# Peptides against a protein of PDB entry 2AKA: the designs that were tried, part 62

Target 1, 299 residues: chain A of PDB entry 2AKA
Amino acid sequence: MEDLIPLVNRLQDAFSAIGQNADLDLPQIAVVGGQSAGKSSVLENFVGRDFLPRGSGIVTRRPLVLQLVNSTTEYAEFLHCKGKKFTDFEEVRLEIEAETDRVTGTNKGISPVPINLRVYSPHVLNLTLVDLPGMTKVPVGDQPPDIEFQIRDMLMQFVTKENCLILAVSPANSDLANSDALKIAKEVDPQGQRTIGVITKLDLMDEGTDARDVLENKLLPLRRGYIGVVNRSQKDIDGKKDITAALAAERKFFLSHPSYRHLADRMGTPYLQKVLNQQLTNHIRDTLPGLRNKLQSQL

## One batch from the design tools (peptide; aimed at target 1 Q296)

Design b2_p25_5_s4 (made by RFdiffusion4, then SolubleMPNN; from b2_p25_5, 13 letters changed)
Fold by OpenDDE base, seed 3:
Structure b2_p25_5_s4 (fold): chain B 299 residues (1-299), chain A 25 residues (1-25)
Amino acid sequence: as target 1 above (299 residues)
Amino acid sequence: SEEEELEKLKKELEELIEQIKKQQA
């Protein structure tokens, strides 16, 4: 069953190469959330490497199809530069930035054209995610004044698809009822059938507050539930805290916290990765018969 | 069996992938 995700990856690559990406309802997980919600940090924690663009404002400006593949070797490949293997993940970051700028220009504009990145690693489970631009209400730099709507329209192209699961990333240190991620998820998935909640920044909540009711799925219930994670702080990143140490600190956080210790085995980045792998695998199994029928009708 | 149907489906999809790749060449 672990080979279903790689099969869909090959389908994604084949369709991307022919420019038909927009018309296929492929089983996938779209990652949505406001700017600075911690989306990129969650993805990097899966890989155990720093490889995504960093900065203020809209960092992800094109959809990033991130294909994680469990392998004995560690390297990355881009669909746009076939045959080049990247073993330095800083070069991966630079390539994402360069390829983004090549299509969007330097004005921090956005493009709906995906970047396809495959990462082979012994430290990952098979998992495909589509990282989408962070929702924003305020244009940054030379961005067009309607950038909020452009981002929304781009997100809607993915999250409206029936076979798209939604990873809604929300920070705990903000009002969850006002979460941009959960709002867009509720708009396109009103019954909460396709949405998985991720709660970040649990370590940054005010003293005497907790997200227990959210994580127990009592406040804003999703059928697929919520998973809390603790990402590296900017201080930890600047201090060159490695992801392994960060994952250990995350585990310690949940185990030691009075409000979360009873949930600790169903929290954290490793558990999130496992759940996403399982849910995506099952979702692929359920959707493949319909996908085959659609493909056969188009050939 | 459900497993046999899944393996058949995987094979059909692999064949479709190869057909798509050939159209690009």
Scores: peptide ipSAE 0.357, ipTM 0.876, DockQ to the pose 0.553
OpenDDE base, seeds 1, 2, 4, 5: peptide ipSAE 0.345, 0.339, 0.338, 0.342; ipTM 0.869, 0.869, 0.867, 0.872

Design b2_p25_6 (made by RFdiffusion4)
Pose (drawn by RFdiffusion4):
Structure b2_p25_6 (pose): chain A 299 residues (1-299), chain P 25 residues (1-25)
Amino acid sequence: as target 1 above (299 residues)
Amino acid sequence: AHSAALADVEAIFPDIDAMVRRLNE
């Protein structure tokens, strides 16, 4: 039903101002990744526009509830900017930065208060994800020293919940067994039943190696599987993001790679969008029947 | 402010009930 994701979108809006309550458990997807996993590129490729803050290290300092709605027209709105329509995605990026600084004392720390961004676009399927601060060790920033633990604690508040599906994002040019995202997913989902794996940077692997075993769901099995993507950035005449060309380059990559051509139809950003839309919809269908009564008891 | 947020949640309950009836059909 095309109505389940929008219904949960209203619930997320309603709970955006309700502080942490360990018992509140809406069906949703949390995006988890190490700071080197390229998780912003995955989201920007869904939208087809660069719109996330840029900087060294952390990009998301507050949870970003990103609600993508397929539309004939293209614009964005923040719940905290009532009635304003954003059509220039550079301004969307600037608002994310400003609203974040408005809340965070230090210009590098984190806060649990969400930013609620809805994007209407022909480039997206109906889908909602909660983007969370990326994980890192060296607090190389500017306060605080325990930042690694503050980030992990914030991630755990989301992903320890049973109705929270985990989108674990890992770069292919690393030791996938040592993926921060897959490890934290294993701590809270040992059976791998509610983690969806995303492997990025497949085009950056060492010569003569590939990620076929992981993509085929054999090496690090997850019930919901893995999906590979590449960010083959193309810019138009004005030097801005060209998503049609970028998606074609990604399609060419999978069709031409001898290790991946037989999986190409189950790789790439369009397929990932399809999978997330489907899995999120089915998950909501599954959890909605008991939801109203359960919420009353938990508030 | 908190009471207003709760009221917004309660306003969604009829819509959840209607959606559950449709899923059962």

Design b2_p25_6_s1 (made by RFdiffusion4, then SolubleMPNN; from b2_p25_6, 12 letters changed)
Fold by OpenDDE base, seed 1:
Structure b2_p25_6_s1 (fold): chain B 299 residues (1-299), chain A 25 residues (1-25)
Amino acid sequence: as target 1 above (299 residues)
Amino acid sequence: SMAEALAKVEALFPEIDALVEKLAQ
């Protein structure tokens, strides 16, 4: 079973060369969330490196196919620059920014053309995620006034696919009933069969409030449940706080919080990574026979 | 090219088939 994710990665790489990524129902996990929901921080916490673009407004402007591969060595590779190994994750960030700008231009527009990034690391489980642009209602800078709809349409190209699992990232310090991530997930997955909820910013909730009912799957039930995480604060990110130290602080948060202590073993970024690896592996297993037949019919 | 991509997909079929067979056991 450990080889299923790498196999699908090779399929993704092959199809990315055709430009038909939107037409392929590959078993994948699409990451959806509003701007500043903490999507990028969750992904960086999996890698243990700062490598995603940062800034105000729409940070992710192209889909990022992030292929995490457990390896004895740590480096990154892009599909668009094969053979170049990146060992400095700052250079990885710069390459994402440069490749994004190359396609979208200077106007901070969006493009549906994915960036394919593979990260080899001893600190990751095999996991492939498609990070999608953050949902926004407000155009920033020279963005077109319909940018909200453009982002929505881009997300729909992924999340409408039957073999797409949805990682819905919602901040706890906002009204979860109004979560853009959970709304779009419910639209395309009304029975909550394909959606995994991630609740971020649990540490930023008002005193005397908690997300216990959500995390216990009682408020908005998903078949695959919810996992709470605590990301680094913006101050911690700017201060280059070590991700390993942040993961220890996250564990301490859940263990010490009266509302979450009983859930602590089923919370946090390491548990989320494990769950996503297992969910994706099982999903590939279940879909692979049908995928094989579909691929044969397209050749 | 599309042809190169299709060739890469075809090259994966033996591995896919082997995995499908293993999963069916």
Scores: peptide ipSAE 0.212, ipTM 0.809, DockQ to the pose 0.777
OpenDDE base, seeds 2, 3, 4, 5: peptide ipSAE 0.200, 0.196, 0.175, 0.175; ipTM 0.803, 0.803, 0.790, 0.790

Design b2_p25_6_s2 (made by RFdiffusion4, then SolubleMPNN; from b2_p25_6, 14 letters changed)
Fold by OpenDDE base, seed 2:
Structure b2_p25_6_s2 (fold): chain B 299 residues (1-299), chain A 25 residues (1-25)
Amino acid sequence: as target 1 above (299 residues)
Amino acid sequence: SMAEAIAKVQALFPEIDELVARLQS
């Protein structure tokens, strides 16, 4: 069972080399959410490093295939520059930005061509995620007026695939009924079979309000349920607050909150990572026999 | 090349077959 995710990663890399990444129904998890929903922060918290582009507007402009691999060593590798090992994660961020700009230009446009990043770390579980551009209604910079629909069309290339699980990231401090992530998930997964809900910004909710009913899977039920997380604030990110300290603060938040204390052992970023690893592993197990037959017919 | 990429995929078939066999046993 331990080798299932790495095997699929090797398949993913091989198919990327032949330009078929978007057409393959490989077992994977696509990450969807509105702009500023906290997607990038969740991914960085898994790695324990700051390595994703930051800023206002659409930050992720290409799909990022993030392959996390448990290892005794810590380094990153890009598929587009094989043989180069990155040990400074600031350089990883710069490479993502440079590679994005190389394809999209300076107009902040988007491209469906994935960036493939593998991170080896002792702090991660084996996990592959596809980070997708954040949904937005407002063009920024020189973006075309139809950028909302371009992003949507890109997301649909991933989330419509039967073997794609959907990590729907929604902020708690916004109306969940209007969550872009849950709306798109409901459109392609109306029975909630492939969707995992993540609720961010629980620490930013108005006093006297909570997301207990959502987290208990009572308000908008998903078969795979919801997991709440607390990310670093923008001030904490700007101040370079240590992610390890932030994870400890997240644990303290759930334990000390009267509405969440009883759920605390099934909340937070570390628990989310475990759940995603297990869900992906099981999903690969269930889909691998059919995938083998499809692969033979396509080659 | 495309040929090399196809060869890489095909080289994974024995491993996939072994895993599938183990999962079905």
Scores: peptide ipSAE 0.271, ipTM 0.848, DockQ to the pose 0.779
OpenDDE base, seeds 1, 3, 4, 5: peptide ipSAE 0.151, 0.254, 0.250, 0.244; ipTM 0.724, 0.839, 0.836, 0.828; seed 1 fails the geometry check

Design b2_p25_6_s3 (made by RFdiffusion4, then SolubleMPNN; from b2_p25_6, 12 letters changed)
Fold by OpenDDE base, seed 1:
Structure b2_p25_6_s3 (fold): chain B 299 residues (1-299), chain A 25 residues (1-25)
Amino acid sequence: as target 1 above (299 residues)
Amino acid sequence: SMAAAIAEVEALFPEIDELVAKLQE
């Protein structure tokens, strides 16, 4: 079963060259969330490197197919520049920015054309995620006034697919009932069968408040439940705080918090990575027979 | 090219078939 994710990765790479990605219902996990919900930080914590674009407003402007592959070596490769191995993850970030700008221009527009990035690392589990643009209501710069709807339409191309699992990232320091991620997930997955909830910014909640009811799956029940994480603060990111140290701090946070101590073994970034690996593997297993037949009919 | 991509997908079919067969055991 450990080889299922790599197999689907090869399928994803092959289909990316055909340009028919919108019509493919590959077993995948789409990552959705509002701007500044902490999506990028979660993904970087999986890799243990800073490699995603940062900034104000819409950071992710193209879908990013992030393929994590457990390996004895650490490097990254892009599908659009085959054969080039990146060992400096700052260069990975710069390549994402450059490739995004090449297609979208300087107006900070969006494009539905994915960037395919594979990261080999001894620190990752096999896991593929599709990072999608953050939902926003406010255009920035030269963005069109309907950018909110353009982003929504792009997300819908992924999350409406039956074989798409949804990683809904919501910040705890905002009203979860109004979470953009959970709203879009509920729209396309009303029974909560395909959605995994991630709750970020638990460390930024007001004193005397907690997200215990959400994390215990009592407030907005999802079949696949919720996992809380604590990301690095913006100050920590700017100060280049080591991700390993941040993960230790995250563990300490859950263990020491009165409301979360009993959940600590089912919280945090490492646990999230493990769960996603298992969920994706099982999902591929369940869908692979039908996928084989569908692929044959499309070729 | 589209032709190359199709060929790459077709080259995966034996592996997919093997995995599907194993899952059905």
Scores: peptide ipSAE 0.230, ipTM 0.822, DockQ to the pose 0.787
OpenDDE base, seeds 2, 3, 4, 5: peptide ipSAE 0.212, 0.212, 0.207, 0.202; ipTM 0.814, 0.812, 0.807, 0.809

Design b2_p25_6_s4 (made by RFdiffusion4, then SolubleMPNN; from b2_p25_6, 15 letters changed)
Fold by OpenDDE base, seed 1:
Structure b2_p25_6_s4 (fold): chain B 299 residues (1-299), chain A 25 residues (1-25)
Amino acid sequence: as target 1 above (299 residues)
Amino acid sequence: SMAEAIAKVESLFPEIDELVKKLQS
């Protein structure tokens, strides 16, 4: 079963070249969440590198198909730049920004055309995620006044697919009942069958409050449950705090917190990565026979 | 091109078929 994710990756790459005409329901995980919910930080923590665009407002403006591949070497490759190996992850970030701007222009608009990025690393499990633009309510800069709806429509193109799992990223320091991620997930997955909850910013909750009930799947139950994570602060990111050190701090946070200690082995970024790998693998296994038939019928 | 993409997908069919067979056994 270890080869299932790489196989689907090759399918994704092939269909990306076909463009809008390939409406194939590939088994995948779409990452959804409001702006500043911590999506990019979670993905960077998987890789252990800073490589995603940063900033205020809408940072991710095109879908990013992030294919993590366990390897003895560390480098990145873009589908649009075949044969070029990136070993400097700053250059990866710059390429994402440049490729985004090439299609969207300078107005900070969005495009539904994915960027396909493959990262080889000894520090990752095989995992493919589709990072989607963060949901926003307020246009910034030269963004169109209907940018909120444009983003929503883009997200819906992914999350409405039956074979799409939804990684719903919500910050704990905001009202989870009003989480943009959980709202959109509930709209397309009302029974919570395809949704995995990620709770970020647990370290930023008010004193005397906790997200225990959410993490124990008691407040807003999802079949696939919730996983809490602690990301680097913006100060830590700006200061280039080592991700390995941040992961150690995350572990310490859960172990030392009275409300989360009993959950500590089922929390944190490493556990999340493992769970996502397993869930994606199993999901591919379950969908592959049907996928094969669909592929043949579309060709 | 579309033709190249189709060819690439078709090239994966043997591997997919093998995996499907293994999963169904």
Scores: peptide ipSAE 0.242, ipTM 0.830, DockQ to the pose 0.784
OpenDDE base, seeds 2, 3, 4, 5: peptide ipSAE 0.232, 0.218, 0.222, 0.222; ipTM 0.827, 0.816, 0.821, 0.821

Design b2_p25_7 (made by RFdiffusion4)
Pose (drawn by RFdiffusion4):
Structure b2_p25_7 (pose): chain A 299 residues (1-299), chain P 25 residues (1-25)
Amino acid sequence: as target 1 above (299 residues)
Amino acid sequence: SAADFTAELDSIFDDIDATVAKMEE
């Protein structure tokens, strides 16, 4: 049903101002990744426009509830900016930065208050993800020293919930067994039943190595599987993001790599969007029947 | 306010009930 994701989108809007309550548990996807995993590039490739804050280290300092709605037209709206339509995605980036600074005292710390961004675009399938601060060790920023723990604690508030599907994002050019995202997913989902794996930067692996065993779901098995992507950034004449060319380059990569050709139809951003739309819809279908009565008891 | 939030949830719960009924068909 094309209606389930929109229905949960209304619930997320309604609960955006309701503080943390460990018992409230909406069906949704949380995006979890180490700071080096490239999780912003995954989201920007869904949208086809650069729109996320840039900077060293942390990009998301407040949870970003990103609601992507397939549309013939292309624009964005924030729940906190009633009625305003954003058509220039640079302004969308600037609003994320401004609304975040409005809340965070230190210009580098984090807050649990969500920013609710809805994007209408021909480049997206109906899909909703909650992007969360990336994980890191060295608090190299400017306050606070326990920042690693504050981020982990915020992630745990989301992903310890049973209805929270986990989109664990890991770069291929690293030790995947040591992935921060997969490790935290294992802490709360030991059976791997509600974690979806994303492997980025496949084109950056060392010469003569590949990630076939993980992509085939053999090395680090997850029930919901892994999906590989690459960010082969292409810019148009004006120096801006060209998503059609970037997606074609990604498709060329998988079709031409001897280790991945046979999986190409199950790799890449378009396929990832399809999979997330499907899994999120089925998950909502599964959890909605008990939802109304359960919510009343938990509020 | 509390009243506005409750009214919004009642409206959403009606839509949940209608959606569950369609799923059972």

Design b2_p25_7_s1 (made by RFdiffusion4, then SolubleMPNN; from b2_p25_7, 12 letters changed)
Fold by OpenDDE base, seed 4:
Structure b2_p25_7_s1 (fold): chain B 299 residues (1-299), chain A 25 residues (1-25)
Amino acid sequence: as target 1 above (299 residues)
Amino acid sequence: SAADFQAELEKLFKEIDELIEKLKE
C-alpha cells in the first residue's frame, strides 16, 4: 500500500513528459478554492516550508502537481529541471514563478500545462495534490475579462474526471453557501462522493459564531466529510512565524474552543494530511485495475 | 524520448500488474 502513491507519481511524470497529462484519468486530488481561501497555506503547512508564490490576485496560474514524498532527506525537484535538487525552498518559489512566467508571460495569464514539483521531506506523508488556480471574479494584470471562465474551464479539465478527488477549500469567515470551492464541487460531484471539505480561517470567525455544524457534516453533507484547519495569519507570515509553532497554535485552538474541542482529534493540518494520504491510497487501490487496463492500451 | 517513454510504461504496467495480484491476497 505504501508504494501506490509513488507509482501514480511515476505515471504522472511519464505522461507529463510527453504532454498527454490532460487525457489521463489518474487517481489524484485536485485542490480548488477561491482566491485567498487559504489553499497555499494548507499546502505549505504540509511541507512545513514557505515555497509557493504569494501575492494579490491569482498566484497559481498553472496547475501545480505537488508530489510529497516521505524521505530521510529534505529537498525538492522539478520535472522540468531534472537533476537539480533544491534545498532552499525560497529557490523553489522562485522557480515556480519563473517557470510560470516562461509559459504564460508577464501578463498574469494562465496555462493548463502543469508544473510537476516533488518534495522529499521527513515531515510529510506520501501525498500528491494538484493545486489549481484560484477561482476569481476579478482579472488582474493584463488578464482578459473572461479570466474567470478560463480558470473554470481549466479546473473542469481536472475535476470532471471520475478518478479525481476534490479538496474543496473554503474560508469559515465567509458564507459557506457561496463558497466557490463547494459550488464547483457540487456541480461535478452532486452526490458529494469525491469531495473533501477543508474549512480554513476558523479563527477569524465573528465572535459568537462557529462552523460546528459544517464540521460535523450536518449542514452541507459530504461523504468524505470536512476538516477544519487554522493557518498562519498574514501577520504571522510577514513576521516569519514558524510553521511548527503555527501547528501547535492550531492544535491549541481546537482543544480550547468550546465548539470544536470534541472534534479536535479530527481537525487540524496534521490530521488533514493523514486523511488525504489514506484516502488517496485507498482511491488508487480501488482504481488500479482500471489503470492497468488503460496503461495496457497505451503499450 | 519516445523509446524511453515506452520503456517506462512497460515497466509501470508490470509493476501495476504485480501490485494488483498482491492486493488480491
Scores: peptide ipSAE 0.332, ipTM 0.866, DockQ to the pose 0.716
OpenDDE base, seeds 1, 2, 3, 5: peptide ipSAE 0.207, 0.183, 0.113, 0.287; ipTM 0.814, 0.805, 0.770, 0.849

Design b2_p25_7_s2 (made by RFdiffusion4, then SolubleMPNN; from b2_p25_7, 18 letters changed)
Fold by OpenDDE base, seed 4:
Structure b2_p25_7_s2 (fold): chain B 299 residues (1-299), chain A 25 residues (1-25)
Amino acid sequence: as target 1 above (299 residues)
Amino acid sequence: SEEEFKKKLEELFEEIDKLIEELEK
């Protein structure tokens, strides 16, 4: 039932509007990963537009509640500026940057206050994600030395919640055993019940190496499994390479790779989006009775 | 306002309750 996600969106908007005074554990998916893990590219691939801030260091500095809504029209809307429809996604990017800077200042600090962005598109499935700041150990600019812990504390506010699913984004061209995303997920979800693994940068692995064992859920097993994706290169992003073309290249990558071809139908961004839609919908269904009871107790 | 928030919660409760009933059918 696709109508369940829009219901939770209304709940999220309502709680955001009042400053989250209600301690309600909403069913949601939090996206976690290191700064270079490829989180932004995954999210942009869902929308099919370039709309997230890019740059060096910490790009996401506030939680971004990204509400994707299947619609006949394509536009974006922010909760902080209701009634303004954005059809140029470059303007969406600029608004995210401006709204972030308005709260955090110019020192590249972080804030736990979320930005709520809804994207209507005929090219998306209903899906809500909370994009969180990338984990880092290196302060930049005028950031305090403890910025790593500030980010971690912010993430923990989301991922410790029992009704929060965790989309753990890890690059394949790095040691997965040391993945920041998988580490934090294991800390709060030791049994791997709430974590969905995303493996990026599979195309950037050294020749003769592969992530087959991880993708087959044999190395670091998660109940909800792993999905591999191939994002655009930074060069392709800078060159404004079409996301549709990139998705075709991703499909070709999995089909042509000896280690992944047998998994190809369960890999890639479109499959990931479908799985997340289904898992979120099911998760909402499972949590609704408890949510009802909590709401009733507050009336 | 607190009143507006309470009203919204009531509306959301009713929506959730209806959806639960539909899911149980």
Scores: peptide ipSAE 0.162, ipTM 0.783, DockQ to the pose 0.572
OpenDDE base, seeds 1, 2, 3, 5: peptide ipSAE 0.176, 0.159, 0.156, 0.133; ipTM 0.791, 0.780, 0.780, 0.766; seed 1 fails the geometry check

Design b2_p25_7_s3 (made by RFdiffusion4, then SolubleMPNN; from b2_p25_7, 14 letters changed)
Fold by OpenDDE base, seed 1:
Structure b2_p25_7_s3 (fold): chain B 299 residues (1-299), chain A 25 residues (1-25)
Amino acid sequence: as target 1 above (299 residues)
Amino acid sequence: SAEEFAKKLAELFEEIDALIAKLQE
C-alpha cells in the first residue's frame, strides 16, 4: 500500500514531461478554495515550511502538483529542473514564482500548465495534492477582466474528472453557504462523494458562533466529511512564526474550545494529512485496475 | 522523446501489474 502514491507520482511526472497531463484521469486530490481561504497555509503546514507564493490577489496562477514524500532527508525537487535539490525553501518559493512568471508573463495571468514539485521530508506522509488557483471575482493589477472565468475553466479541467477527489477549503468566518469551494464541489459532485471539506479560520469566528454543525457533517453533508484546521495568521506568517508552534496552538485550540473539544482528535492539520494519505491511497487502490487498462491502451 | 516516454509507460505498466497482483493476494 505504501507504494501506491509514489507510483502515481511517477505517472504524473511522465505525463507532465510530455504536456499530456489532461489525457489520463489519474487518481488525485485537487485543492480548491477562494482567495484567502487559507489553502496555501494548509499545504505549508503539511510540509512545515514556508514555500508557497504569498501576497494579495491570485498567488497560485498555475496548477501546483505537490508531491509529499516521507524521507529521512529534507529537500525539494522540481520536474522542470531535474537534478537540482533545494534545501532552502525560500528558494523553492522563488522558483515557483519565477517558473510561473516565465510562462504567464508579468501580467499576473494564469496558465493551465502544471508545476511539479516534490518535497522530501521526515515530517510528511506520502501525499500528492494539486493546488489550483484561488477563485476570485475581482481582477487584480493587469489581470484580464475575464480572469474569474479563466480560473473556473482551469479548475473544471481537474474537478470534473471522475477520479479527482476535491479538497474544498472554506473559511469559517465567512458564510459557508456562499463558499466558492463548496459551490464548485457541489456543481461537479452533487452527491458529495468526491469532496473532502476543510474548514479554516475557526479561530476567527465571532464570539458566540461556531462551526460545530458543519464539522459534525450536519449542515452540508459530505460522504468524506469535514476537517477543521487553524492556520497561522498573516501576522504570524509575516513574523515567521514556527509552524510546529502553530500546530501545537491548533491542537490547544480544539481541545480547549467547548464546541470542538469532543471532535479534537478528528481535527487539525496532522489529522487532515493522515486522512488525506489514507483516502488517496485507498482511492488509488480502487482506481488502479481502470488505470492499468487505460495505460495498456496507450502502449 | 516519444520513445523514452513509451519506455517509461511500459515500465510503469509493469509496476502497476505487479502491484495489482500483490493487492489481490
Scores: peptide ipSAE 0.225, ipTM 0.810, DockQ to the pose 0.659
OpenDDE base, seeds 2, 3, 4, 5: peptide ipSAE 0.187, 0.185, 0.205, 0.172; ipTM 0.786, 0.783, 0.795, 0.779

Design b2_p25_7_s4 (made by RFdiffusion4, then SolubleMPNN; from b2_p25_7, 13 letters changed)
Fold by OpenDDE base, seed 5:
Structure b2_p25_7_s4 (fold): chain B 299 residues (1-299), chain A 25 residues (1-25)
Amino acid sequence: as target 1 above (299 residues)
Amino acid sequence: SAAEFQAKLDELFKEIDELIEKLKE
């Protein structure tokens, strides 16, 4: 079953080349969350590199199909520039920004046309994620006043698809009942069958408060459950804190926290990556028998 | 080209068929 995710990657690339990717119901995981929810940090922690655009407001302005592939070598490739291998992940970040600006302009507009990025690494499990723009209610710069709805419409193109799993990223230091990620997930997946919850910023919760009930799947139950993570702070990122060190600190956090120590083996970024790999693989397996016929009929 | 795309698609469908058969085992 190790080859299932790469197979779907090839399908994604093929259909992206003809501009029909958004209309296809391929087995995939869409990443949703409010701005500053910690999505970028989660994805970067999977790779172990800083490679995503950073900043205030809307950072992701095009869908990013991030294809992680376990390999003996470490490099990245873009579908829009085939044959070029990126080994410097700062260059990867710059290419994402440049390619985004090429299509959207410099006005911080959005486009539904995905960027396809494949990362080969010995440190990753096979995993494909579609990173989507962060949900926001506040236009920044020269963005149109209806940018919130444009983003929502874009997200809906992905998350309404039956074969789309939803990685809902919510910060623990905000009211989880009002989480943009969980709201949109509940809207399109009312029974919680396709949604995986990620709770970030657990280390930033006020003393005497915790997200135990959420993480134990007791407050807002999802069939696929919740996984808590601790990302690097912006200060840590600016200070060039090593991701490996941050992952160790995350492990220590869960083990030492009175509310989470009993869950520690089912928390953290490494566990999240494993779960996502397994769930995506199983999801592809379950959908693959009908995929061929479905794809043929959609052409 | 359309022809190249079709060829690639046919190859992918072949791989899918092989995997489907493997999954039935």
Scores: peptide ipSAE 0.087, ipTM 0.730, DockQ to the pose 0.793
OpenDDE base, seeds 1, 2, 3, 4: peptide ipSAE 0.085, 0.055, 0.078, 0.070; ipTM 0.727, 0.624, 0.721, 0.711; seed 2 fails the geometry check

